# Ledger of designs, part 271: peptides against a protein of PDB entry 9IZ0

Target 1, 345 residues: chain A of PDB entry 9IZ0
Amino acid sequence: ITCLGSNGHTYKQLVKGGNDDLRQDAVMEQVFEQVNGFLRSYRKTSQRNLSMRTYKVIPLALKTGVIEWVQDTIPLGEYLDSAHKVYHPKEWSLSTCRKLIAEKQMEDLETRLKVYDLVCRHYRPVFRHFFLESYADPVQWFTTQTNYARSTAVASVLGHVLGLGDRHGQNILIDKTSGEVIHIDLGIAFEQGKKLPVPECVPFRLTRDVVDGMGITGVEGVFRRCMEFTLETLRREEDSLLSVLEVLRYDPLFSWLISPLRRMKKQKMQLENFNQPESGNITTDASRDPKIQRNNVSGESEAERAILKVRQKLSSTLSVEASVGELIRIAQDPSYLALMFCGWS

## One batch from the design tools (peptide; made by RFdiffusion4, then SolubleMPNN)

Design b2_p25_5_s1 (from b2_p25_5, 15 letters changed)
Fold by OpenDDE base, seed 5:
Structure b2_p25_5_s1 (fold): chain B 345 residues (1-345), chain A 25 residues (1-25)
Amino acid sequence: as target 1 above (345 residues)
Amino acid sequence: LEELLSLLTKEKQEEIKLYLEKLKK
């Protein structure tokens, strides 16, 4: 829909009807706004304007809502697929790479690593070109690349701490004006991504293309330092963050578990993406609503377990630098990336 | 920086060098 605002501006809004509970996205956006408050209060993060980019989600009913269309954005995966065709026209298609990884998904780690390496050699990083193409002015180029590295660092720390899943290239938008990342579809949180048909094994998305967008310094520049400052802020505000999450524990509408329907939908999307490249509107006609009785008793135990894991991730047992170093290592480890649905890009 | 510059056109390399020199002042 297109809405005319009271300011005379037209806003495109996505009305999403379906089985996805947009209340989970709205709650996660509220958590991000609280964290943005902490980032603004701390000198090391405020001086760098570190924030998680948010989008407006208005849940209208149990299964319907309005999502703000973020203007001047592109999905990371859409840009990367297009850019690979331009810069590496002799390399393998994304569909070929997906097929080869999928055909070996049941094989041992050694075989999966060999196939991952083979795919990586035939599908080279291109995300650097986003900044080189989009910004003629060197100042704008450097500023937007810096903003990308900063926003990716914030999103990586928050994504790890909150256990944000389903971080594929279509759920990460790039703001064409600022270079900042915007994470969308927040319905897989608190490590529920490990319960997907292809389990998420990395703390956040730090694939070769995500790193290539950081420029020549890769992870060792602005990104690492901004991860450190973000984690330092979250450790200082641990009690405040846990208090926000405890409010969600008592929200009877919040689901700490991935819904079986959402799991099945993601499974179907993973399986269908093996056979057809079609970005088709899967209008799943939701006519059969199985009354999934949310067993409240299972929700409380999962909430407590989720909060405990957040506390463990904020532990000061390791330095900020050591903790960030280990997260960056794991997120780039081929032994984990080879197990992912799309770990090469 | 030299590797990054090698990926750019000569004109854009000079413009970036001039900008980096201005940032050092």
Scores: peptide ipSAE 0.008, ipTM 0.322, DockQ to the pose 0.011
Fold by OpenDDE base, seed 1:
Structure b2_p25_5_s1 (fold): chain B 345 residues (1-345), chain A 25 residues (1-25)
Amino acid sequence: as target 1 above (345 residues)
Amino acid sequence: LEELLSLLTKEKQEEIKLYLEKLKK
C-alpha cells in the first residue's frame, strides 16, 4: 500500500497477512533500536556510526501488520543468483547446488563435506561485483564496502547474542545507496533456528559471498574490528540489554519458542524450493510425533533460559578478541557450513 | 593509495594502514 504522511510525503508499506507473527519482528526491531542507543553512546562504536539497520513494523492484529518498505534494497540472494549467471555462466546453477546438498542431507559429515567442497568449486563467490558495478567513484566504492563490512559486523554480533535464525540470502537485504545490510523476518530468535528441520549450527551468516563483499581484507579488516567494538559495547551494556529482554518476559504476546506451525511452514518452503517430487504420504500425522515429553516448560522457563544464554554470550570469560576470533572461526568452518541449507554462498 | 588515503577520514586511514601492515605479514 502507499500511505500519504502528514508531511505530504508518500510512503510505500507492505501489508503482511497470514500465519506470520509480526509481533516478534516488532519486538526484535525494538531491541535493535535500544542496541543502536548503546552503539551511539559508546565512543568506539559512535565514531564509526555502527548500527543495526532497522525498519518500522506495526502489528495490527495477531496475524496482520504493516511493514515499512525499504526502498532501494535488494535481497542478497537475488543479487547473488543474478550475478553468478553473469560472471560465472559456465558454473552450476543455484538449483543444481541446492539439489546436491539436499540429496546428501542424511549422509555422514565426511560425505557432506565432500559435496560442499564440490559445490564450492562449481559455484564461486561474486559479491565483490556488487561494489565494483554500483560505484564507479573510488571514494563511493570504498565507503559503501566499508559500510557493508561495518553493518555486517554489527548484525553478526547482535544476531549471535540474540540467537537470530533463518539468516538466508532472502532475509538479508542490501541497501544499494549505503551498502548496509538490513535483516528481515526476525521471527526465529533465541537459538530456535537449532529446532528447524535443518538445524542452524553457525552463530551468524559468514558464507564465502558474505566475505567476498568485504573485498581483499575479507574478515581481517573492518569486519573483525567492528565485531570487537560491537561486542565490547554489548558487554558494557549487559544489564541494560538484559533489562530490555526481561520486559519481554512479561509480554504475554511474545513467543520464546518457534511454533510447530512455523516449523512446518519452513519445512514445506524448503521442500517446495527443491522441486523434490512429492515422495508419498509423509502424512506426518501430527499425532505420531513421539511424545517428546512436552515438558510443559512454562513460557517463563523458556524466557529464563533464553536470557541466561544471552548473559552467557556476553560473558567476559574470554577477551573480546578471543570471543570474536572464535565466532568468526565457527561461522566460516566448512564442518558447520556443509550442514546448512545454503552454506556455500 | 596516498591520494585515496587523503580523501578518507583519519580513522579510515588508520584502518587501511593496519590492514596493509597485516598484508605484509
Scores: peptide ipSAE 0.006, ipTM 0.286, DockQ to the pose 0.012
Fold by OpenDDE base, seed 2:
Structure b2_p25_5_s1 (fold): chain B 345 residues (1-345), chain A 25 residues (1-25)
Amino acid sequence: as target 1 above (345 residues)
Amino acid sequence: LEELLSLLTKEKQEEIKLYLEKLKK
């Protein structure tokens, strides 16, 4: 839909219909706007214009809403698939890499690490080319790469603190104008990603291509320092952030748990992304739904656990530098990435 | 932008230009 604004500008809007509960996205975007307030108030973050990129979400019903179309964006995964074919045409396809990882999904960690390393050697990072090909001016190139590293740092800290899940390459947009990242589909929060069929074991997405986009310094310099300043700001504003989350505790429309529908949709989408139609009747016996004992954990008890986990992640027991160092280490650890869907890109 | 440019020594700007020229070949 194209809407005419009161300012005379036309805005494109995406109408989403289906099983996506846009209320959770709208709530998470409100949390990000509050955090952006904290980032603007703190000198170290304000001087760097650190922010979580937000988009407008208007939920219309349980399964329908209007999302602001973020103009001039591309999904990270779409760019990476296209760029890998251009810059590394002799390497393995994304489908070949996915197949090899999937075939070993039930094997031991040592076997999975060997396959992950093998895949990594045949699927090299390309995301640096986004900046090199898009920006002919060296100043614009450096500015956009810096904006990417900054926005990724903010998103990484917030993604960890709020326990954002489902951070696959289609849920991360790159702004072609600024180089900033935009996180979409925020329906998996408060570590509910650990309850997915493939558990999320990393605090945020820091795969080899995510790092390659940061340029020669990788995670060092701009990214690390911006993570530190963001975490320092969130630790300072802990009580303010927790107060925002406590308001959500009383929202009867907010779900602290992953919806069974989203879990099933994710399970199906993961299975369909592994099953390219080579004609083998792999009867995926969907019958091993582990009996989630629906312990009737009251929604209040899950909210309290979520808020407690946020508080624990904001703990000042370790320095900001030590905490960021450990987060970066874990997010890049092959022992975690080898267990995940598309941990190589 | 000026503060970011001031953090880029002339040497680093030339190194970046040379790197970009090498990548365009």
Scores: peptide ipSAE 0.000, ipTM 0.294, DockQ to the pose 0.013
Fold by OpenDDE base, seed 4:
Structure b2_p25_5_s1 (fold): chain B 345 residues (1-345), chain A 25 residues (1-25)
Amino acid sequence: as target 1 above (345 residues)
Amino acid sequence: LEELLSLLTKEKQEEIKLYLEKLKK
């Protein structure tokens, strides 16, 4: 839809209708705005204009809302698929790479590592070309690449701390004007990505293409330093951040758990990439599968566990540098990346 | 500036140097 603003400007808005609960996105955007307040308050983060790029979400009903249409953006995955065909036309297609990873998904770690390495050799990074193509002016090129590395650093720390899942290439937009990353579809948070059929085991998305976009320094420059400053700020504001999350504990509309619908949708998408025949006999036989006491771990107990995990991630037991170093290591570790869903390649 | 330039590719270092020389005229 197009909305006329009170300022006389027309704004394009995306109306989302369907099964997606936009309240989760709206709450996470509110948490990001609070964190952006903390980042503005500290000299080290403020001097670098560090922020999580936000978008406006207005939930209208349980499954309907208005989302800001972010102009001049492209999904990271859309750019990478297009650019890979241009720059590496002799390499494997993304569909071929995904198929090979999917075919070996039930195999041991050693086999999955060999397949991941094979895919990596036949699907090289291209994201550097986004900045080289889009910005002819050297100052704009440097500024936008710096903004990309900064925004990716903030999003990586926040994504780890808040346990953001489902960070596939379609849920990360690149702003073509600023080079900033915009994270969308925030409905998998507080490590609920670990409850997917293929569990998410990395703290944030730091794939070869995400690193390639940082330029010649990769992670060893603006990105690492901005992660350190962001984590330092969040550790200093631990009590403030935890207080914001405690308010959400008492919000009856907030879900600390992955929605059954979203889990089923993701499960179906993960299974459709397996040539497992639909054994069409998912007889919805309401057969008395025994009461697996789903311990109704009260939504309160899941909230408490989520908040405790956030506190643990903000712990000062390790230096900021050591903590960031370990996060960067894990996020790039082939032994973790090879375990990811084939849709992460 | 040299520390900033050291973080760039040789081509972009030359392009920035040329740009900065144009800004000094």
Scores: peptide ipSAE 0.006, ipTM 0.306, DockQ to the pose 0.010

Design b2_p25_5_s2 (from b2_p25_5, 12 letters changed)
Fold by OpenDDE base, seed 2:
Order: structure tokens, then sequence, then C-alpha cells
Structure b2_p25_5_s2 (fold): chain B 345 residues (1-345), chain A 25 residues (1-25)
């Protein structure tokens, strides 16, 4: 729908109906707005305009809401699939790579590493071409690449601290105007991604294509420094951040656990990505919301455990540099990436 | 290149200098 704003501007609104709990997204966007307040308050982050890109979510019902349409965006995964076909037309298709990783999902780590390496050799990074194609002016090119690296750094630190899951290429949008990343579908948080059928083993998405978008400096340039400044800011604002999360402990609309429905939907999507999409309109009328008596006691104990994990991730036991160094190392480690659903791109 | 570098923000120049330093280590 298109809405006329009180300012005389027209805004596109996405009316989302269906099985996505937009209330989880709305709550996480509120947390990001608070974090953006912290990032604006500190010189090192403010002078770099560091922020988590946010979008407005208005939940209307359990399964319905209005999302602000993020104009001029593309899903990272959509761009990468198109760009790989253009720049590497002789390499393997994304479907071939997915199939080979899938066929070895139940094998040992050594076998999975060999298949991951094989896939990586036949599916080379291309994300640098996004910036080269989109920005003819060298200053605009470099500025946009810098904005991408900065935005990715903020999202990586914050995604690790909050334990954001489901960070696949369709849940990460690229703003074509600024090069900034926009994270969507925020309904897997507080390490609930580890409970997925393919457990999330990395702290954030730092695949070869995510790194290729950072240009010649890779992770050792703007990205690492912006991660360090973001983590320094979050450590200083630990009590403020924890206070925001404690408010969510008492929000009856917030879920600290992955819903069984979302887990099943992810299981189906993972299984359907292994079988060719037959275009069958399976209108599964999953109308019966089982009244799972949320034992309030179990929800509070899960919230407390989640908040404790956030506090542990903000611990000053290691330097900011050492902590960021270890996060970058783990996020790029083939032994973790080979275990992921799509760790090669 | 010099024109490009002149138009970079101070923070971008600092981030490049730190990258160059780490590349020499």
Amino acid sequence: as target 1 above (345 residues)
Amino acid sequence: LEELLSRLTETQREDIKEYLKKKEE
C-alpha cells in the first residue's frame, strides 16, 4: 500500500500477512534504536556515523503487520546469485553447491571440510562487483564500500551480542544508495539459532562474499576497527543495554525461545531447498495454534539465561582487540563454515 | 588517486593508515 504522510510525502508500506511474528522484529528494532543512541553518544562511533540500520515495524495482529518498505534494496543472496552467473558463468550453480553440501551434511568434519573447499574453488567471491557496477564516481564507490564495511561491523557485533540467528543471504538487504546492510526477519535471537536443524556455529555472517565486499583491506581495514569501536561502546553501555533487555523479560509478546512453528517452518524450508521446488500450492491451513501454556516460570528462566549470555559477551576479561580478533577468526573458520547451510558465500 | 584521498573523511584516512600499519606487521 502507499500511504500519504502528514508531511505530504508518499510512503510505500508492505502489508505482511502470514506466519511471521512481526512482534519479534518490532522488539528487536526497538533494541537497535536504543543501541543507535549509544553509538551516537560516543565520539569514535558517532564520527563514523556507526548505526544498525532499522526499519519501522507495526504489528497489527499475531501474524499481520505493516513493515516500512526499505526502498532501493536488494537481498544479498539475490545479488550474489545473479552476479555469480555474470562474472563466473563457467563455475558451479548455487543449486549444485547446495546439493553437494547437503549430501554430506551427516558426514564427519573432515569429509564436510573437503566438500566445502571443493565448493569454494568452484564458487568464487563476486560481491566486490556490487560496488564497482553501482558507483561510477571513485569517491562514491569508496564511500559506499566504507559504509558497507561499517554497517556490517555494527551488525556483526550487535548480532553476536544479541545472538541473532538465521542470517542467510535473503535476510540481509543491501541498500543500493548507501551500501549499508539492513538485517530483516529478526525472530531468531539469543542464540536460538543453535536449536535449528542445522545449528548456527558462527557468531555472525562473515563468509567469503561478505569479506569480498570490504575491498582490498578485507577484514583488517574499516571492518575490524568499526567492530572494535562498536564493542567498546556496547561494553561501556552494558548496564543500559541490560536494562533494555530486562524490560523485554516482562513483555508477554516477546519470546526468548524459538517457536515450534518457526522451527518446523525452517525445517521445511531447509528440506524443500534440498528437493527441486515443485510449484505445489500447499495451502497448509495450520490454523490450530495449540494453546501451549507458556509456563511463565520457564520463560523467565530462559530470559535470565539469555541476559546472562549477553553480559558474558560484553565481559572485559579480554581486550576489545582480542575479543574482536577471536570473533573474526571464528566467523571465518572453515571448520565452522563447513557446518553451515551456506557457509561458502 | 590524490583527489580521491583528499576527498576522504579523516576517519577513512585513519582507518586506511591503521590497515597499512597492520599489513607491514
Scores: peptide ipSAE 0.112, ipTM 0.738, DockQ to the pose 0.013
Fold by OpenDDE base, seed 4:
Structure b2_p25_5_s2 (fold): chain B 345 residues (1-345), chain A 25 residues (1-25)
Amino acid sequence: as target 1 above (345 residues)
Amino acid sequence: LEELLSRLTETQREDIKEYLKKKEE
């Protein structure tokens, strides 16, 4: 829809209808706005204009809402698929890579690493070209690449701390004007991504293409430094952040757990993306096995565990540098990336 | 490069200097 604002400007808005609980997104955007407050209050982060890019979510009903259409954006995955066809037309298609990874999904780590390496050799990073193509002025190029690295650093720290899941290339938008990342579909948080059919095992998305976009400095430049400053800010504001999350503990509209319907939807989308034929009636009649005590782990006990995990991630036991170093290492580790749905790009 | 660096913000120059330092170590 196009809405006319009171200022006379027309705003395009995406009306999301269907089974998507936009309330989860709206709540996470509120958490990001609070974190953006902390980032603005701390000198090291404010001087760098560090922020999590937010988008306006107006939930209209349980499953419908208006999302601000972020103009001048492209999904990272859409850009990468197009750019790979242009820059590497002799390399494997994304569908070929997905198929090979899927065919080995049930194999051991060694076999999965071999296939991941094979895919990586036939699907090279291209995301640096986004900045080279989009910005002819060297200052704009460097500024937008810097904004990308900064924005990715903030999103990586927040994504880890809040346990944001489902960070695939369609859920990460690139702002074509600023170079900043915009994370969408925030409904998998607090490590619920580990409960997906393909469990998430990295703290945030730091694939080869995500790194290629950082330019010649890679992770060791602006990205690492901005992660350090962001984590330092979040550790300083731990009590404030935990207080925000404690308010959500009592929000009856907030779900600390992935819904079975959302899990099934993501499972179906993963299977469709693997081009695995729907093998027939795995009507896993989830009805009959009575011994899955759904420990109705009260939503309260899940909230408490989620908050405890956030506190643990903000622990000062390790230096900021050591903590960031370990996060970057894990996020780039082939032994984890080979297990992911799309760890190669 | 010097002209480019002159047009950068102070924080960008600091972040580049820190990268260069870490690369020489």
Scores: peptide ipSAE 0.120, ipTM 0.719, DockQ to the pose 0.013
Fold by OpenDDE base, seed 3:
Structure b2_p25_5_s2 (fold): chain B 345 residues (1-345), chain A 25 residues (1-25)
Amino acid sequence: as target 1 above (345 residues)
Amino acid sequence: LEELLSRLTETQREDIKEYLKKKEE
């Protein structure tokens, strides 16, 4: 829909209806706005204009809301699929790579690593070309690549700290004007992605293409430094951040648990992405198996656990540099990337 | 390179200098 604002400006909006609870997305955007306040308050982050890019989410009902249409963006995965066909037309298709990973999903880690390496050799990174194609001026090219690395660093720290899951190439938009990343579909937070059939095993998305977009410096340039400054800021504002999350603990509208419907939808998307034939009769008769111990883990107990986990991630036990170093290492570890649905790009 | 560096913000120059140091190590 297109709405005329009271200011006379026309706004494009996406009305999202269905089974997705947009309240989680709206809450996460509010948390990001608070974090952006912290990032503006500290010199090292403010001087770099570090922020999490946000989009407006207005929940209208339990399963209906309005989302701001982010103009001049492209999904990372859409760009990568198109660019890979242009730059590497003799390499394997994305569908071939997905199939090979899927065929080995039940195999041991050694076998999965061999298949991941094979896929990586036949599907090379291309995301550097986004910046080279889009920006003819060297200063604009460098500025946008820097903005990409900065925004990816902020999103990576926040993704880890808040346990943002489902950060695949379709949930990451690239702003074509600034080079910044915009994370969408924030309905999996506080490590609930670990409860998916293909559990999230990385702290954030730092695949070969995500790194390739950072240019020649890779993760050791602007990206690492901006992660360090972001984490330093979040550690300083730990009590403020935890206070924001405690407000959500008592919000009866906020679900600390992934909804069964959202879990099923994400499971279906994972299976469809693996080109597994629909094994037909996952009939919704999950009603009757009484032996799913509904561990009535009260939403309160999960909220408390989530907040404790955020506090643990903000712990000053390790230096900022050591913590960021370990996060970058884990996020790039082939042993984790080989377990992902799409860890090669 | 000098022209590019002249157009960079001070923070970008610092971040590049730190990258270059880590590459020499």
Scores: peptide ipSAE 0.100, ipTM 0.705, DockQ to the pose 0.013
Fold by OpenDDE base, seed 1:
Structure b2_p25_5_s2 (fold): chain B 345 residues (1-345), chain A 25 residues (1-25)
Amino acid sequence: as target 1 above (345 residues)
Amino acid sequence: LEELLSRLTETQREDIKEYLKKKEE
């Protein structure tokens, strides 16, 4: 749908109906706007225009809402698949890589590391080309690559602190104008990604292609510094951030847990992406969906646990530099990336 | 390089200087 805004601009809007709870996305976008307020308040972050890119989500009902369509964007995974075919036409297909990782999913870490390394050798990074091909002016190129590294740093810190899950290449959009990342599908938060059929083991997405987009400095340039400044800001605003999350604790529509339906949907999408034939004996014992009486007590306990985890991640026990250093290390560790659904790109 | 550096923001220049410094360590 195209709507005329009160400002005279035309906006494309996606009316989303179905099974996706847009309330979760809308709530997370509200948290990001509050964090963007904190980032604007501090000199080190404001001078760098550090922000989490947001999109407008208007939930109309539990399963229906209007999403502002982000114009001039591309999913990171779509770009990487297309660019890899162009720049490395003799390397393995994404489907081949996925298949090999899936075939070893139940094997030991050593076997999974060997397959991950093999996949990495046959699927090289290409994301640097996004900036090189899109921007002919050297200053636009450098500025856009800087904006990418900055926005990725903010999203990485926030993604870790809030425990954002499901950060695959289709849930990360690249703005073709600014180079900034836009995170979508925010309904897996507060470490609920660890409950997925393929558990998330990294604090944020920092795969080889995500790093390749940062250019020659990799993680040691703008990215690391902007992570440090973002984490410094969030530590200073800990009480303010926790107060925002406490408001969400009392939102009866907010789910601190991954829904069984969403878990099943992600499981199905993972199986489809592996071209595994439906081995028909998923007994749809559709029987007792126990009315998990959402005992209000269970929701409160999960919210309390989530808020406690946020507080723990903002702890000043380690320096900002040490904390960021450890996060970057873990996010790039092959021992974690080899366990991921798509850790190679 | 000088033309590029002249068109960069102060924060971008600071971030480059810090990267260069960390590469020499």
Scores: peptide ipSAE 0.119, ipTM 0.732, DockQ to the pose 0.013

